Peptides against a protein of PDB entry 8HF1. Designs and how they scored, part 308

Target 1, 320 residues: chain A of PDB entry 8HF1
Amino acid sequence: NVMLYATKPTEVMVSFPHQEQVLTVTRLISAEIEKFYVSLDLMNIGVQPIRRSKSLQCLRDPSKKSFVKQLFNDFLYQMKEYGIYAASIAIISLIVEFDIKRRQAETLSVKLMHRTALTLCEKIRHLLVQKLQDMTYDDDDDNVNTEEVIMNFSTPKVQRFLMSLKVSFADKDPKDICCLVFVERRYTCKCIYGLLLNYIQSTPELRNVLTPQFMVGRNNISPDFESVLERKWQKSAIQQFRDGNANLMICSSVLEEGIDVQACNHVFILDPVKTFNMYVQSKGRARTTEAKFVLFTADKEREKTIQQIYQYRKAHNDIA

## One batch from the design tools (peptide; made by RFdiffusion4, then SolubleMPNN)

Design b2_p30_1_s1 (from b2_p30_1, 13 letters changed)
Fold by OpenDDE base, seed 3:
Structure b2_p30_1_s1 (fold): chain B 320 residues (1-320), chain A 30 residues (1-30)
Amino acid sequence: as target 1 above (320 residues)
Amino acid sequence: SIEPLKEEEFPKEVEEKYEKALKKREELLK
């Protein structure tokens, strides 16, 4: 039981300024999604069978419309929390998902719904990529995947995270690195993974140092919604990390799901620690002698974060 | 005694790059 081992990693905090960032492009994208929701509500897709999975959490509206709205809401969250660069990666995941759902559509109405969602995703992708390109002054290199573009179009949280990775791992031996990155949402894992791949490739000091992977938490809603591909990929990703073929793993609430990962020397908590369990389990992965546990917090939430961590430490010491 | 949660300090060059990136982002928001 991870709770029983009092690992004493070095706990540090990285603060970042809270910028309410309203880019014109983000407003346009939000407005296009809102218009799409109005159109989606008018679509007659017929009665969708309520797959009663026996788990009480299956009350998530099995409506194919609600799933579409969830994906776009998750995208809007990624764009807000991680920036437009991360959003340009996140939108590709929506395109892939909606294309799968379009191909799996049992009715023409559902097929049309997913096709309309895909058309919107392509428009969003174009708007994002165009905005990323507007900053590439070099006429010759349409490569939006530079360190500068990634940094400039990322939120202050992501900027500090990337800098913390660079400072922590620049020119290190890959074998000496076992890093976990915890995020709140499952879709953030893939988004941050794609961002890290591009960042590492654009950063010479990290290119041969960090090999990222991600794992997605189980969809508690139904094992039927977890694609066989996602499950196979998750198992492969965990195995690669265990075998040392990957040395940085992005994960969500995976620890609550009983996924055992080796002892790590670095644990990054990119999103706010919302639960005592998340704190104890994530911290419990930082088990090496020189293990570092890094928390990211907005400056305005710094005091609240500190107090919350102190409460969690106290509660952990009272149980140990 | 609760060990204080320390803030991670970055090298000056990293902070300068951060401030530059923040400033550039603020310019992009206008």
Scores: peptide ipSAE 0.479, ipTM 0.922, DockQ to the pose 0.780
Fold by OpenDDE base, seed 5:
Structure b2_p30_1_s1 (fold): chain B 320 residues (1-320), chain A 30 residues (1-30)
Amino acid sequence: as target 1 above (320 residues)
Amino acid sequence: SIEPLKEEEFPKEVEEKYEKALKKREELLK
């Protein structure tokens, strides 16, 4: 039980400015998704077959439309919270998912729905990549995966996060690093993983120092909805982190799912801590001598974050 | 006594690089 460990990591905060201004491309993409939702609501896909889950509760298979909207809503969240560079990675996951769903479609109407969603994702990908390339016009290198492009097209939160990683781990021995990065949403894990792969590859001081992995929480609600590929990936990622073949693990709020992660020397909380359990469990992973627990907060939310952490510390001390 | 939550301090050169990147981002938002 992680709650019983009196870990005293060094707790620090990293503040980032709030930017209200939104790129024209982001506004255009959001408007295209909203138009797509209107068209999606008008689509007649027929009566959806109730998947009999093997468990006696006929959970109405979430409407195939609801799943499509969920993926685009998660994409919009990634684009807003992490920036257009992260969005260019996130959109690939939607393309893969909608192509799978298109191939698995039992009806022409459902096949057409997933095809329309896929076509929109391809358009979004093109718009994002084009905007990333607009910065490379002065460089003979058509590579959109430079440190500069990643930094400039990431939100202030992600910029501060990348800076904090660079300062914390530049030119260190990979064996001395055991880092966790906590994010709120499941899909953020894969998005930030892809961003970090490209950032590490473009940053000489982190190249061969950080080896990232990501862990997507088990859907406790239905293990039957976890693809065999996702389960294999999770098992492999955890094993690589246990074996020291990966030294940075990106996790969502998965600590509730009984994933035994090693004692870490760094824990980064990239998104706001929303629950006491998340605070205690994430902090409880920072167990090494001189372990660091890093919180990211917008400047406008700094005082609220400080007060919330003090409340959590008090509550933790009352249980200990 | 609850230890105050401290802001992370970065080297001046790192902070200057960040401010430059932040400014460049703000220019791209215009």
Scores: peptide ipSAE 0.523, ipTM 0.935, DockQ to the pose 0.818
Fold by OpenDDE base, seed 4:
Structure b2_p30_1_s1 (fold): chain B 320 residues (1-320), chain A 30 residues (1-30)
Amino acid sequence: as target 1 above (320 residues)
Amino acid sequence: SIEPLKEEEFPKEVEEKYEKALKKREELLK
């Protein structure tokens, strides 16, 4: 019995104020998506031909409308939880996905549906970018990717997260860093990845220190929608992280799916810990000496978070 | 005994930058 003296990581919390997004642009975007849903419900796209391999999904949504709504609902979630800057990155992922689906459409009606969704995404992107530019008083620097713009248009949670990264890793040796960032949703991984790329590039203290990657969980809802490109990206990203060519990995429930990730010295839980399994698995990756496990919580949820973590600690000690 | 979950302490300069960014965001939300 090798007593793996798993050194328990230092567990800390970072609190942030709860601020509702009252931006006119977010209300406009939400209203445009709602109008689009009404239009989408009125679209007659016909029954999609059941190809034998797609039988189970075609039975649930023969119209493919639910998937379109899911992507926009996920976008609205990113905008709410992470802010306008993160939303400007998230919308690009929708543009790419709807363009692929538009090109792969087997019927003119489905092609039109994805074209309409794509047009809405371009409008949303324009509204977001315009709002990000309104803060650049220097008319000459169209660069919305500054540290200041990223911070100002991010939620308090993301602001605290970026500050935590800067404090933890400023001017460190990249080889000494093995960081995991856990998020709830698969689409958040890519959104926060894009945000971090821009933030790191705009932050001199991090530019040569952090190299981020992201893991996308297997699409349990639709393995058929997992593009060959996404699978190739996932394998490459994991390999880069294993080889030390990336030192920060953004992931969701991917660890539950049996993806072996190395032991890390930092684990950030950006979203609330909703399950005991997520707590155990994420904490179980913080296995180095002096490993840190950082939880983010809204001030209003602080006590609830503390009590939940104590319950998880107790349950974990009762199993160990 | 379960060790209490502690708040992370940030350097004062980092807290000041955070509060500045938070205030700017609040101004943008108005």
Scores: peptide ipSAE 0.498, ipTM 0.928, DockQ to the pose 0.775
Fold by OpenDDE base, seed 2:
Structure b2_p30_1_s1 (fold): chain B 320 residues (1-320), chain A 30 residues (1-30)
Amino acid sequence: as target 1 above (320 residues)
Amino acid sequence: SIEPLKEEEFPKEVEEKYEKALKKREELLK
């Protein structure tokens, strides 16, 4: 029994200001989604036969309307929490999902519902991309994926996170880096992954240093909703991270599912730590010598975050 | 004793860049 004396990671907090100001484009997008919800509630899609699969009561909304609303609500959350640049990436995931569901629709009414959702997503994408382009002072450079555009159209949280990555990893050997980034929501993993790919590519100090990957936990949503592609992606992503082909992993709740990730030297908690289990598991991955555990918090929530971490530390010491 | 959760200190140049990025974002919100 080699009691690996887990060296306690250095725990630090990074604060960011709360900005109450909402872009006109985000208000417009939110209003378009609300109008769509009214229209969606009026859509008669018929009673879908309840396939009694015996396992978990995932509310198969027999209408599939709840799932459509969930995806748009998750998009609205990402736009609010990460900014319009992240939202421009997130909307592509909705477009792909609704196009798949439109093609797989068993009825004309369900097909029309997903088509209407898809049309809204294309409108939202156009509004977001237009707003990103309006800031490129060079009318001729359609490149919305610059470090400046990414930074300017990200929330203060994401700006601090990107700066923390740059400070932590600029010009380092990629072999010396094993980084985890924890986010709250599954869909955020892919969104932040896309943002990081573009940011790293636009940042010379990081381009050959960080190789990101993402992993999403198995939703308690029926294995029928996890595409075979998502399961293959997860296995490949984990393997790339284990083999050192990726040195930064974005994940949500993956550790709760017993996915063994290697010991890391950096752990970033981008979103608030909401559970004791998340705290213990994420911190428990920062095991290398001089490992760093970084918490992001809004200035307004700083005291609450500190108190919550102290409660989790106490609870962890009472079990140990 | 519970070790205090310390705030990460950034170099002055990094903070100045952050403040500039925040200000630019605020200008874009108008």
Scores: peptide ipSAE 0.569, ipTM 0.940, DockQ to the pose 0.800

Design b2_p30_1_s2 (from b2_p30_1, 11 letters changed)
Fold by OpenDDE base, seed 4:
Structure b2_p30_1_s2 (fold): chain B 320 residues (1-320), chain A 30 residues (1-30)
Amino acid sequence: as target 1 above (320 residues)
Amino acid sequence: EIEPLKEEEFPEEVLEKFKKAEERREELLK
């Protein structure tokens, strides 16, 4: 029995400068969302029908004001953590979601609430796109999807991530690549996926090299609210990754319970590793020979991150 | 003994791209 000692992945840290300053457009967008929250709190949407199951009473009804606020809060997080370019992609997901909710609204008041949210998203999208166009002399939407615009309007973290992909995978055979990207939030998967599609298309060295997909975990809120389309899409994305038709998979941490994903040669942790389980599960996917496990940290948090990883390594070695 | 966590070193060309992007962000903050 040759115990093939699975070679431990090479753990690598990428440091990035902390961005303290917020763009004027980001402040304007945040202020518009705050004004909208005040307006939203004043809206009379009526009593939502109590669905009979006691277990669902604790579930946030997606037609409620709290769900609308959650989506905008997730957008604000993405704008802060990933930048204006990522926010321009993230806002499209909100537009789609609020349009679906507007169409599914059982009451005129709920329909109006989602319509008002949608109108705000369209305004935010316009403000973001206008700011992206400040880098280009041309008014065409295609001109905002250049490598330069994506880089300049991304946070330092995202810049280091994109360059790490470029340096790691430029002009490689796509068959030799099996990459996972872990992010904290469900909506970040879609946002980073859209960003990567545009970045790969604008980067000649990656166009025929990287084929991204994303996997969203089951919504812990209720499997009953997961569209049949989302479930089909998740299955298709996993299958494409298994078949090698996609070689980069973006996953949220919510997938800790059972990503049946193949052994990968690269694992990127784009967001902070918050749990030992996340560390073990994500690192445990980097199983090939010469596999890399890449962490991103702000310079200010570098020492804290190093100490946390050493604690996780120690704990992992004590269990193994 | 726990092996030290390696830091990724970017090529100088990549570091220059980061610097240009940082300078541009600082301009956009004004």
Scores: peptide ipSAE 0.324, ipTM 0.858, DockQ to the pose 0.711
Fold by OpenDDE base, seed 3:
Structure b2_p30_1_s2 (fold): chain B 320 residues (1-320), chain A 30 residues (1-30)
Amino acid sequence: as target 1 above (320 residues)
Amino acid sequence: EIEPLKEEEFPEEVLEKFKKAEERREELLK
């Protein structure tokens, strides 16, 4: 087992304060989504055909309504976990997805449902962008993509992550960097990717150093055109990372899919490590000499995180 | 012996930036 002979990476924990404070804009957006759910439940879209996915994976509720609710719930999660700036990027992904679903709609009622969802996304986008602009004192610089705006409207976790990247990679040779960033949710990959593109562009010390890519998990939903495009994109992103055209890869639980990624010198776990397999597989990618494995934890969960990591280390040593 | 999990220490300048960002967030909530 090649994993047994790998140099053990240096494990590092980054603590961040728990942000309990909710901005007024976040409350407004949440309330608008809740109102939309009430309206969505009243919509008659007819009986949707149950596509029997042959794979016993959790039947994504074949309800097109449940899919819409899932996307907004994932957005709300991203806004809470990563902040308003990340949410402004995440909402664009919802707009794109609902526009695809609107165009693919088999019925007028389903088309209208996705159109209503799009209208809400545009309203949310406006509220987010307006709030980002409220911090730009310079009336002339409509650029909400500054390092300052990104940092101020990011959660403490994301702030620490961005600073850890800056400290780790400032003015380094791009060839010496092979970095993985693990996140829990599929849509977080796209969100953090967009955030990183803007952050890197706004940070001179990183602009020519980091070239990010992302990977989303395989949607076991039937080979719809979207899943084919996603698979092609994933293959391209992996190849760019293998060829060194990208040196930072954002991944969800993609390691379960047997994606062979090269040995990395940095592995960041942006979200809590929920499983032993995630721990072993992600840590097992940090294989180079002096490799770092970086974890992020809220201060309130620090002790619990430490104990979980020690349990995983023990379990790993008992299997090795 | 389980090697203790190392903690990343940010420079004081970075910690001050975090603090200022938190203070600004608190002001934006008022």
Scores: peptide ipSAE 0.318, ipTM 0.835, DockQ to the pose 0.697
Fold by OpenDDE base, seed 2:
Structure b2_p30_1_s2 (fold): chain B 320 residues (1-320), chain A 30 residues (1-30)
Amino acid sequence: as target 1 above (320 residues)
Amino acid sequence: EIEPLKEEEFPEEVLEKFKKAEERREELLK
């Protein structure tokens, strides 16, 4: 019995300043979404037949209004937590989703609702892109995807995450990298993936070093045609990561995804660790020699985060 | 004894980049 001394991963905390300052553009966007919610509540969409999907997914609002509000609330969260650059990517996902829902609409009223939501998303996209362009001193350089623009329009959390990636992986052999990035929300996987693609492309030291993929939790997959495409894409993304064609995987929940992923040398927890299970399972993927487990915390929450991690360590040692 | 959680220290050059990004944000808010 070779006791493989599983070397415990080195746990590292990255602190970031809390930003109290809200950009005028983010206030404007929030106000436009609130106005839209008032208008949405006044829309008569009629009673649609409740398709009882047996999956424990929240009772699909027969009007589909609750789903529309959920998507905008998730967007507002992403804009707040990751910044306006990540929001400019996140809004594209909403545009695509509302365009599909508009085309699939069984009634004129539902079609109009999704059209109104889409028009709002296009307005939001314009406001975000305009604000990203206002910092490019050259009126002629439409390139909002520079390292500088990404860094300036990302939250302090995302800035530190990107710099931690750069410091950790600059000029390394891509074969020596197996990285997981955990985020709280399903939709965050897509926007952080898009942000990372642009950041890696703008950062010479990471070009041809990092190849990102993302995975979305299976439990929230609608049984609709979109879910089949998403399931096929997830299987492909997992396979690329297993084959070493991708060396960085962004995922939401290890439990929900049923991820059989290889041992990783880096695990980043971009969002706060809210559960003991998330801590144990994410940390349990950092199994290589000299593996790192990196956590991000706001300075104001630093002591609370440290105490919570110590409680999780104690609880884990009491079960082991 | 619970091993203390290590804090990541960024190089000074990286801290200066963060500071510049924060200063530019403050200018954009004015």
Scores: peptide ipSAE 0.318, ipTM 0.843, DockQ to the pose 0.679
Fold by OpenDDE base, seed 1:
Structure b2_p30_1_s2 (fold): chain B 320 residues (1-320), chain A 30 residues (1-30)
Amino acid sequence: as target 1 above (320 residues)
Amino acid sequence: EIEPLKEEEFPEEVLEKFKKAEERREELLK
């Protein structure tokens, strides 16, 4: 039995400066969300009828308030971790979700709650788009989706990620690329996907090189929560990635769910590796010869990150 | 022996782009 020592991927760390300074727009948005939470807590939406047949969501959040807060908390996280450009994409997902929930609302109180959330999202979107436009000095180019705008309004982490993609894949054959990008949160997949679409379109060296897709892991807790549309999208995205029609896949926790993605030559971990399993599983996807496993860390957390990776390597070597 | 974790070194041109982006961001924070 020749133990084919699977060629260990080259592990690379990308350091980025910690963001200490918060944009005024980010502070304003955060304050508006906090004010909304106070208002939301005061909203009497009544006891929602536990419909036996409806998704575990109605069972878990009979008030539907926790779901609203979760979406805004995820948005706040995305705005903080990825920047206001990513936030401008993320807020659209909230708008879509709250508009769906508003239309599906069975009570006037719930409808009003989702309408209020939607109105806040529209205000946030306006604030974000306005700030993105303030940097487009050219009156005529309403295109906030330029490489420059994306870079300037992204966090240092995202800037390094985008540049790592550019340096790694500029003018390469699309067929030679099989890239995974791991993010922690489900909603980040779509946000980073939208960002990457715009970035790739605005970057000539990548435009015909990278074709991104995203895969949102099935919430292990409720396969019933995946809309038929999300399941169709997920199947299509996986198939496109398997067929080579997409060569970059953005994933959250997908490997824990037993979704078999092909062996990749590049694996980016955009968010901190929180668990040994995440480390092993994500690293285990970088299986090609010369595969790269890229980690992102804030400069302040660099030493801690290095130590954690060494612990994971040791633990992995003890099991392997 | 645990191989040291390699740090990615960006080309100087990329580092300059980061610097310019941070400078612009600092201007936007004022």
Scores: peptide ipSAE 0.322, ipTM 0.857, DockQ to the pose 0.709; fails the geometry check

